# Peptides against a protein of PDB entry 5TUV, part 102

Target 1, 107 residues: chain A of PDB entry 5TUV
Amino acid sequence: KEVIDRLRYLKAEIEDLELKERELDQQKLWLQQSIKNVMDDSINNRFSYVTHEDICNCFNGDTLLAIQAPSGTQLEVPIPEMGQNGQKKYQINLKSHSGPIHVLLIN
Target 2, 107 residues: chain B of PDB entry 5TUV
Amino acid sequence: AQECQNLEVERQRRLERIKQKQSQLQELILQQIAFKNLVQRNRHAEQQASRPPPPNSVIHLPFIIVNTSKKTVIDCSISNDKFEYLFNFDNTFEIHDDIEVLKRMGM

## One batch from the design tools (peptide; made by RFdiffusion4, then SolubleMPNN)

Design b2_p18_5_s4 (from b2_p18_5, 9 letters changed)
Fold by OpenDDE base, seed 1:
Structure b2_p18_5_s4 (fold): chain B 107 residues (1-107), chain C 107 residues (1-107), chain A 18 residues (1-18)
Amino acid sequence: as target 1 above (107 residues)
Amino acid sequence: as target 2 above (107 residues)
Amino acid sequence: PVTYNGKVLTEKFVYTLQ
């Protein structure tokens, strides 16, 4: 029947798609590791920075804070809630586990 | 048949996941390229200047940028070891990661 | 509103520096 043929076709295609998806997963992991290796290289690490000018060229008109922290540092922004003064609280929580956090005022 | 319909739905789901994974892979490639370009730029710049930039004039990766109004009052609580930061804002703010900044820089 | 890379944050947001 046509139904049987269609089922066979769909099952075969899904199997091929599974293979393709696994291939992409593997490529992603490889590339992530490659990026990590490149960034951890001593020479690359030495030159892995942006300048104040770079930031100012990307943003304008406001107060700019640059927060530099070790890889793995977690940034948390809770849902804004009403404070004691009846004003909404906007906050950022930073937690590092491997080194100090450094904050720069850009402008 | 119902089974054919179920498999067609699954096939479509897999196709969409593959598309998403392909897009994510492309983003990773662009990140690596941007980083390499940044490193090359900085190496050349320091060669021309015959010295590295002052320590507090650059922002080392990884980092984030916080952008807020010049009228925004910012309070910061810092742990003794500088591993934890709590920022309080009296108004909204924008967060930008280093990946986006590199994109804006045209790297 | 609070944003991350231009996207409005509507729920608790957690990000890890990489």
Scores: peptide ipSAE 0.726, ipTM 0.910, DockQ to the pose 0.949
Fold by OpenDDE base, seed 3:
Structure b2_p18_5_s4 (fold): chain B 107 residues (1-107), chain C 107 residues (1-107), chain A 18 residues (1-18)
Amino acid sequence: as target 1 above (107 residues)
Amino acid sequence: as target 2 above (107 residues)
Amino acid sequence: PVTYNGKVLTEKFVYTLQ
């Protein structure tokens, strides 16, 4: 039956796709580790920065804040909700667990 | 058969997930390349200048950029140890991570 | 709207610096 053949084909294809997906997962894992190793290298870490000029070239016109924090720092943006004063709340919450957060005004 | 249709839907979902994972891998590769290029640029620049940049003139990775109107009122509450920050904005803002910044820089 | 890398945030957003 054509339907039976189609079912067999689909099942086989899905199995192949599962293998491909697992392969991609492993590749991602290895690549992530590679990136981490590169970034954690002492020399690379020393030179892992951008300048104010770099930022200004990427953005213009408005207030620009640069927030530098240790890796692992968590940033949260709650859903904008109406505050008790009738104003929408636009917030950023930052929490570091390993070091201080540094904020720079770029322009 | 209904089973055939169900498997076709599953196949399509898996294909889409695979595509997404492939895209994510490409992004990671680009991130690694961008970072290496950044490091190389900075090393070269410091060699030519014969000194590192002033500490407050650069933004070390990882960082985020917050962009908002010049008219936006920003209030910031900081913990004593500077491990926790709460930003309040009276208007909307844009967040950009360091990855996007490096992209915009052409790294 | 509040955005992250140009994407409009419609729900609570959590990001970890890396």
Scores: peptide ipSAE 0.727, ipTM 0.910, DockQ to the pose 0.949
Fold by OpenDDE base, seed 4:
Structure b2_p18_5_s4 (fold): chain B 107 residues (1-107), chain C 107 residues (1-107), chain A 18 residues (1-18)
Amino acid sequence: as target 1 above (107 residues)
Amino acid sequence: as target 2 above (107 residues)
Amino acid sequence: PVTYNGKVLTEKFVYTLQ
């Protein structure tokens, strides 16, 4: 009976957890849509930027590239492999589908 | 007993998924808050200055930051329409998305 | 090593700007 009671308890708890997980999934969906709406707002979009100073305050004095691109732009970093000269190739591939990519050298 | 153990494993799996979803939701909330704070900061700053910042002095969202050594040689191939970029580095680099940058900014 | 937000990339990495 102890095992039976434990089984009943576990089954009930799992059912409750399933409901909770679905609730979280819905909340995530709504929040994602909310974020999109906020970012797409004309006023918010106008002010959706950081400054060179902001970036410099976040990072040290190495070479800093800022790559601004439209939403949906795909960034790909392949696994570094040996090149034809025996040097590892470190690459970034960018592909935009809706507009030009802009690159800024911060420092 | 085996059924009980199986359900306990399932319960634990669901609990872990819920925990992960809760963390993801919290991150989204923080992203939205950070973005709103950024917008408010910029609005206030432009109001005080009575002008927008120079166009080449800001980085519009969405963006990424690439950080590499000053000694790193960077080659860039750009498509004619500027929709496709290929960066070649002779050394390692660090990528930071705009979300992480906003976090570092304290937004 | 190549990193994304401090995480070392050990496999092909794909990111979509949002």
Scores: peptide ipSAE 0.724, ipTM 0.910, DockQ to the pose 0.948
Fold by OpenDDE base, seed 2:
Structure b2_p18_5_s4 (fold): chain B 107 residues (1-107), chain C 107 residues (1-107), chain A 18 residues (1-18)
Amino acid sequence: as target 1 above (107 residues)
Amino acid sequence: as target 2 above (107 residues)
Amino acid sequence: PVTYNGKVLTEKFVYTLQ
């Protein structure tokens, strides 16, 4: 009796949780679209930048590369492996499909 | 009963997923707010300066920041169309996306 | 180690700019 009641309760709760999860999934989708729309707005896009000062305020003491590229650009970091010269390879591969990549050296 | 245990595990799994999705949703909200704040800041700054920032003085979104030691040797190979970049580092590096940068900026 | 947003990368990492 108690087991049956527990089963019934759990099944009902899981059903409710499924609805909640679907709601969150939908909210995420809509929010992502909203963000895209805001960022793609011509006026917002004009002002969608940071300055060298902004970056320097966030990071200091090291070499900073700012890589600006079109949306959809792929950045790949392979697993560091031992190179032929006996040193680990640390690499970044960038591939853009829609426009040039721009690199700035900060400080 | 085994069925009860299975459903309890399922329930807990779903609760954890929901929690994660709620957190991710909150992050997206913060991203949108940060972007709007950035745009507002830049608009105000340009109004005060009565001119846009000079070219190459700003980093347009989307971007990533690569941080590495001053001692790190960086080699870069660029395709003719500048659509592909290969960076080679002789040491480790840190990657920061624009979202994290905006967070660090306090946007 | 190589990191992304402070997280250590332990496998091949692919990121798409958005």
Scores: peptide ipSAE 0.725, ipTM 0.909, DockQ to the pose 0.949

Design b2_p18_6_s1 (from b2_p18_6, 12 letters changed)
Fold by OpenDDE base, seed 1:
Structure b2_p18_6_s1 (fold): chain B 107 residues (1-107), chain C 107 residues (1-107), chain A 18 residues (1-18)
Amino acid sequence: as target 1 above (107 residues)
Amino acid sequence: as target 2 above (107 residues)
Amino acid sequence: QPFITTLGEPFHYVAKDI
């Protein structure tokens, strides 16, 4: 009887958790769409930028490259391997399908 | 008894997923707030300057920041349409997305 | 295997020696 009661309780709770998880999934989709809408707004898009100073204040002591590319641009970093000169290769591959990529040297 | 144990494991798994999803939702909310704050800041700044910033002085979203040692040699191959970029580094590097930058900026 | 993502999605990557 105790085992049966525990089983019933657990099954009911799991069902409630399933509902909660689906609710959270819907909220995530809503927020993602909301963010897209806000960023795609013409006025917001005009002012959606950071400055060189902003970046320099966030990072120090390094060479900083800023790479601006359209949303959806594919970024690939292959596993480092030895090159023909015996030097290990570190690479970044970018592929855009909707617009040009821009690179800025910050410092 | 075994069935109870199985359901208890499932219950815990679902609780952890829910917790993770709640955290992700909070991050999305923060992203939206940060973006709105950025837009507001830039609008005000341009108002004070009575002009937009020079085109090459700002980095438009979305973007990534690549930081590496000042000693790192960077080579870049670019397609004619600038839709494809291949970066070669002779040393390690780190990539940060624009969301992280906005966080570091305190937006 | 290579790290692959798309701009617009949150990520962080560090290229290190293995």
Scores: peptide ipSAE 0.483, ipTM 0.899, DockQ to the pose 0.889; fails the geometry check
Fold by OpenDDE base, seed 2:
Structure b2_p18_6_s1 (fold): chain B 107 residues (1-107), chain C 107 residues (1-107), chain A 18 residues (1-18)
Amino acid sequence: as target 1 above (107 residues)
Amino acid sequence: as target 2 above (107 residues)
Amino acid sequence: QPFITTLGEPFHYVAKDI
């Protein structure tokens, strides 16, 4: 009957979707590896930077800190809580394991 | 039938995941293109200037941009090896990754 | 819970009052 046919159809479609999803997952992995390879290339790495002007053109009116750190550097932003002085704490914690962190004040 | 309904829900869930993954792949493609364009731009610029930029005038990838009010007081504590940073803000802030910056730059 | 990530992964964060 119609229900049985619908079940068969749905199961077949889900199987196709599973294949499609696995394909996309694989494509993501390959693309991520490709990006990594391109960025890690010595020549590309030499030119993988932005300027102060670039940043200023993207943002205006506020204080801008540029923080450069190695890939994999841990970034933690705690939930804002009341500090000991009665003021809310807004924090950024950075922990690098492979190299120094550099901070630039843009404006 | 209940089984039919369950499979229809499953099908829809998978379709939505696939759609999301397709979007993420597109973003990765754009990221790769943006990076390549950045490298090309910088190579050309340095060729025109016949010199690399000053060391403290550029921000190497990967980086983040912290955006906060000009009125925000920022305190920073740094470890001796510069591997750990603690930033304290007396007000809210935003953090933008380098990918977003490249997008805003039109790369 | 605190926001935790690593450089190299796409993210955006806005620190605001809870």
Scores: peptide ipSAE 0.497, ipTM 0.898, DockQ to the pose 0.877
Fold by OpenDDE base, seed 5:
Structure b2_p18_6_s1 (fold): chain B 107 residues (1-107), chain C 107 residues (1-107), chain A 18 residues (1-18)
Amino acid sequence: as target 1 above (107 residues)
Amino acid sequence: as target 2 above (107 residues)
Amino acid sequence: QPFITTLGEPFHYVAKDI
């Protein structure tokens, strides 16, 4: 009976957790849509930018590339492989479907 | 008994997923707040200056920041698809999203 | 496995030797 009671308890708790997880999933979708709507607003979109100074203040000492691309652009970083002359190659692949990609050297 | 153990493992798994989803929701909320603060900052700045920033002086969202050593050699190539970009690095690098930048900016 | 994501989704990546 102890095992049976424990099983019933666990099953009931898991059911409650499943409901909670679904609630969180719906909240995530709602919030994501809210963010999208806010960003797509014409006025907000006009002012949705950072400056070179902003970037420089956030990072120090190294080469900084800023890559602006449309929302939904795919980013891929393959596993580094040995290239020519025994040097490993590190890569970033970007694929946009809706507009141009802009690259800026910050420092 | 074995079923009980299996359900206990499942319960713990669900609890961890819920915790992760709660954290993700909090991050989304902060993202939305940060974006709104960014917009307000820029609106105020342009009002004070009575002029928009120069077109190539700002980085529009969404964007990423690539951070690498100043010694790193970076090559960029565009594939046959004009929307696909390949970056080659001879050394390691870090990639930060715009959300991370807004956090570092204190938005 | 390669790291794949989409702009707009939160992420951070460090390319290092494996």
Scores: peptide ipSAE 0.500, ipTM 0.899, DockQ to the pose 0.873
Fold by OpenDDE base, seed 3:
Structure b2_p18_6_s1 (fold): chain B 107 residues (1-107), chain C 107 residues (1-107), chain A 18 residues (1-18)
Amino acid sequence: as target 1 above (107 residues)
Amino acid sequence: as target 2 above (107 residues)
Amino acid sequence: QPFITTLGEPFHYVAKDI
């Protein structure tokens, strides 16, 4: 039956797609490790920075805060909720486990 | 058959995921390239200047950029060790990661 | 759900009203 044939075809294709997806997952992992290695290199790390000018050229003239923190620092943005004063709360929570956090006002 | 339809939906879903993963992989490649270009730029710039930039004039990776209105009131609470930060905004804000910044910089 | 991420991982966030 045509339906049966289609089912067999679809099942086989899905299996092939699963293999492809796993391949992509592995490639991603290897690339991520490569990036990590490059960034962790002492020389690269020394020069891994941007300037205030760089940031200003990327964004318009609103208030810009630059927050630098160690890799692995946790960032949390709660869902905006009404505060006790009736004002909505917009928050950013940062927690580092390996070093201090630095905040710079860009403009 | 219903099973055939279900498998076709699943096939399409997997195809979309694969496409997304392929895109993400390309983004990682671009990220690595951008980082290497950034390092090269900075090395060259410091060589020309014969000195590193002032410590507080640059933003080291990893970092985030918070963009908000000039009228937004920002309150910041900091732990003693500067490992934990709590930002309170009286209005909406936008957060950009360093990867996006490098993209905008044309790295 | 709150948005939670880790620095070093790609992300973009816009805080909007509920």
Scores: peptide ipSAE 0.499, ipTM 0.899, DockQ to the pose 0.902

Design b2_p18_6_s2 (from b2_p18_6, 7 letters changed)
Fold by OpenDDE base, seed 2:
Structure b2_p18_6_s2 (fold): chain B 107 residues (1-107), chain C 107 residues (1-107), chain A 18 residues (1-18)
Amino acid sequence: as target 1 above (107 residues)
Amino acid sequence: as target 2 above (107 residues)
Amino acid sequence: QPFKFTLGEKFHYKSKDI
């Protein structure tokens, strides 16, 4: 009886947890859509930028490239392989399908 | 007994997923807040300056930041329409998304 | 396999030597 009761309890709890998980999944989707809507707003979009100073304050000591591209731009980083000269290739491939890519050297 | 153990494992698995999803939701909320704060900051700054920033002085979202050593040699190949970029580095680099940058900015 | 990312999604990458 004790084992049976425990099994029933666990099954009921798992069902409740499943409902909770679905709720969280839905909340995530709605929140993501909300963020998208806020960012797509014309006024917000106009002011959705950071400055060189902002970036410099976040990073120190390195060469910094800022790459702006449309949402959905594909970014590929191949696994480093030996190049023809015997040096490992560290590479970034960018492909935009909806607009130009802009690159700024920050420092 | 074995069935009970299996359900206990399943329960724990679901609890962990729920916890992770809750954390992810919190991060999305913070992301939205950070974006709104960024927009507000920039609106205020432009109002005070009575002009928008120069076009090439800001980085519009979405963007990424690539950081690498000052010693790193960077080669960039660009398509004629600027829709494709190929970056070659002779050393390692890091890529940071705009969300991380906004966090570092304290937005 | 190369690492693939999409702008707009959360990610971070650090090059690693093999």
Scores: peptide ipSAE 0.451, ipTM 0.895, DockQ to the pose 0.857
Fold by OpenDDE base, seed 1:
Structure b2_p18_6_s2 (fold): chain B 107 residues (1-107), chain C 107 residues (1-107), chain A 18 residues (1-18)
Amino acid sequence: as target 1 above (107 residues)
Amino acid sequence: as target 2 above (107 residues)
Amino acid sequence: QPFKFTLGEKFHYKSKDI
């Protein structure tokens, strides 16, 4: 029956897709670990920086803050609320667990 | 027939997930390449200058860039150990990760 | 809910003006 054949085909294809998805998941994990290892290397870490010029070339017309913090630092942006004076409050909360945070004004 | 339709929907959903995962994997590959290029650039630059850049002239990874209007007033509260930061803005802002910056730099 | 993320992860945020 045509329907039975179609069902069999679809089920077989879905199984193949499941295998492909698992393969991609594994590749992602290995690549993520590779990136981490490269970034954690002492020599690479020493040279893992950008300059003020680099940032300025990427953005124009705005005030720019560069915030450097340890990996794993938590960042929270609450929903804007109206202040007592009628001004909306826009906030960024940062919390580091492993080291200090450094802030640079670029523009 | 209904079962075939259900499986076809499932197949399409899986195909889209696989496509997304493939795209994400490519982004990770580009991220690793960009980082390696950044390190190489900086190593070469420091060799030419025969010295490292001043500590406050560069932004070490990982970092974020916050951009806002030139008219935006920014207030910052900092803990004594610099582990916690609270930023207040009187207007809207955007946050960009270091990966986006490296892309914009052409790394 | 507030937007939460961790440094080192990919993200982009634009504050909502609503």
Scores: peptide ipSAE 0.448, ipTM 0.897, DockQ to the pose 0.879
Fold by OpenDDE base, seed 4:
Structure b2_p18_6_s2 (fold): chain B 107 residues (1-107), chain C 107 residues (1-107), chain A 18 residues (1-18)
Amino acid sequence: as target 1 above (107 residues)
Amino acid sequence: as target 2 above (107 residues)
Amino acid sequence: QPFKFTLGEKFHYKSKDI
């Protein structure tokens, strides 16, 4: 009887959790669309930038490259392997389909 | 008994997924807030300066930041249309998205 | 088998010397 009661309780709770999970999924989709809309707004887009100072304040000591590209740009990092000269290769491949890529050396 | 145990495991799995989704949702909210704060900051700054920043002094979203040692040699190959970039590094690097940068900026 | 990311989506990458 106790087991039966526990089973009933668990099944009911799982149903509630399923509903909650679906609710969260919908909220996520809604918020993602909201963010997209906000970022795509012409006025917001005009002011959607950071400065060299901003970047320098976030990082120090290293060489910093800022790479600006359209949303959807594909970034690929191959597994490091030995090059012809015996040096290990570290690479970043970028492919944009909707606009040019812009690179800035910050420091 | 085994069925009860199976359902308890499933219950816990669902609870963990819900927790993760709740966290992800909060993260999205913070991202939206950070973006809005960035826009507000930039609007105010340009108003105070009575001009927009120079074109090459800012990095427009979306972007990534690549950081590597000052000693790292970086080679870049660019397509004619600037839609494809190949970066070669002789050492390790790290890539940060714009969301992380905004977080580090305190937006 | 390269790691692939899409700009505009949240990601972070640190290359490993393996």
Scores: peptide ipSAE 0.449, ipTM 0.897, DockQ to the pose 0.845; fails the geometry check
Fold by OpenDDE base, seed 5:
Structure b2_p18_6_s2 (fold): chain B 107 residues (1-107), chain C 107 residues (1-107), chain A 18 residues (1-18)
Amino acid sequence: as target 1 above (107 residues)
Amino acid sequence: as target 2 above (107 residues)
Amino acid sequence: QPFKFTLGEKFHYKSKDI
């Protein structure tokens, strides 16, 4: 009897948790769309940038590449492998489907 | 008894997923706030300067930052349409998204 | 397999020496 009651309780709780999880999933989708809408706004888009100074203040001492590309651009980083010359390969592959990619060197 | 244990494990699994999703939502909220703050900052800055920034002085969202040692040799191959980029590094690098940059900027 | 990311999504990558 106690076991049966425990089972019922647990099942009910799991059901509630399932509902909560679905709610969170929907909220995520909503918020993602909200962010997209805010970023796509013409005024916001005009001002959606950072400066070289901003980047330099965030990162010190290294060579910095700023790569601007459309949302959805695919980035691939192969696992480093030994090249034919015995040198390890460190690579970044970028593929954009909706527009050009722009690269800026920041020192 | 075994069924109760199975359900308790399931309950815990769901609780952890919910916690993770809640954290993800919080991050999205912060992203939206950061973006709005960025836009506001830039609008104010341009108003004060009475001019937009030079075109090559800013990086528009979305972007990524690649940082590597000053000693790293970087080779870049670009497609004719600039839709594909291949970067070759002779050393390790790090990639940071624009969200991280905004966080570092304190937005 | 290579690491794959999409711009617009959260990610961070650090190269590892093998």
Scores: peptide ipSAE 0.450, ipTM 0.897, DockQ to the pose 0.877

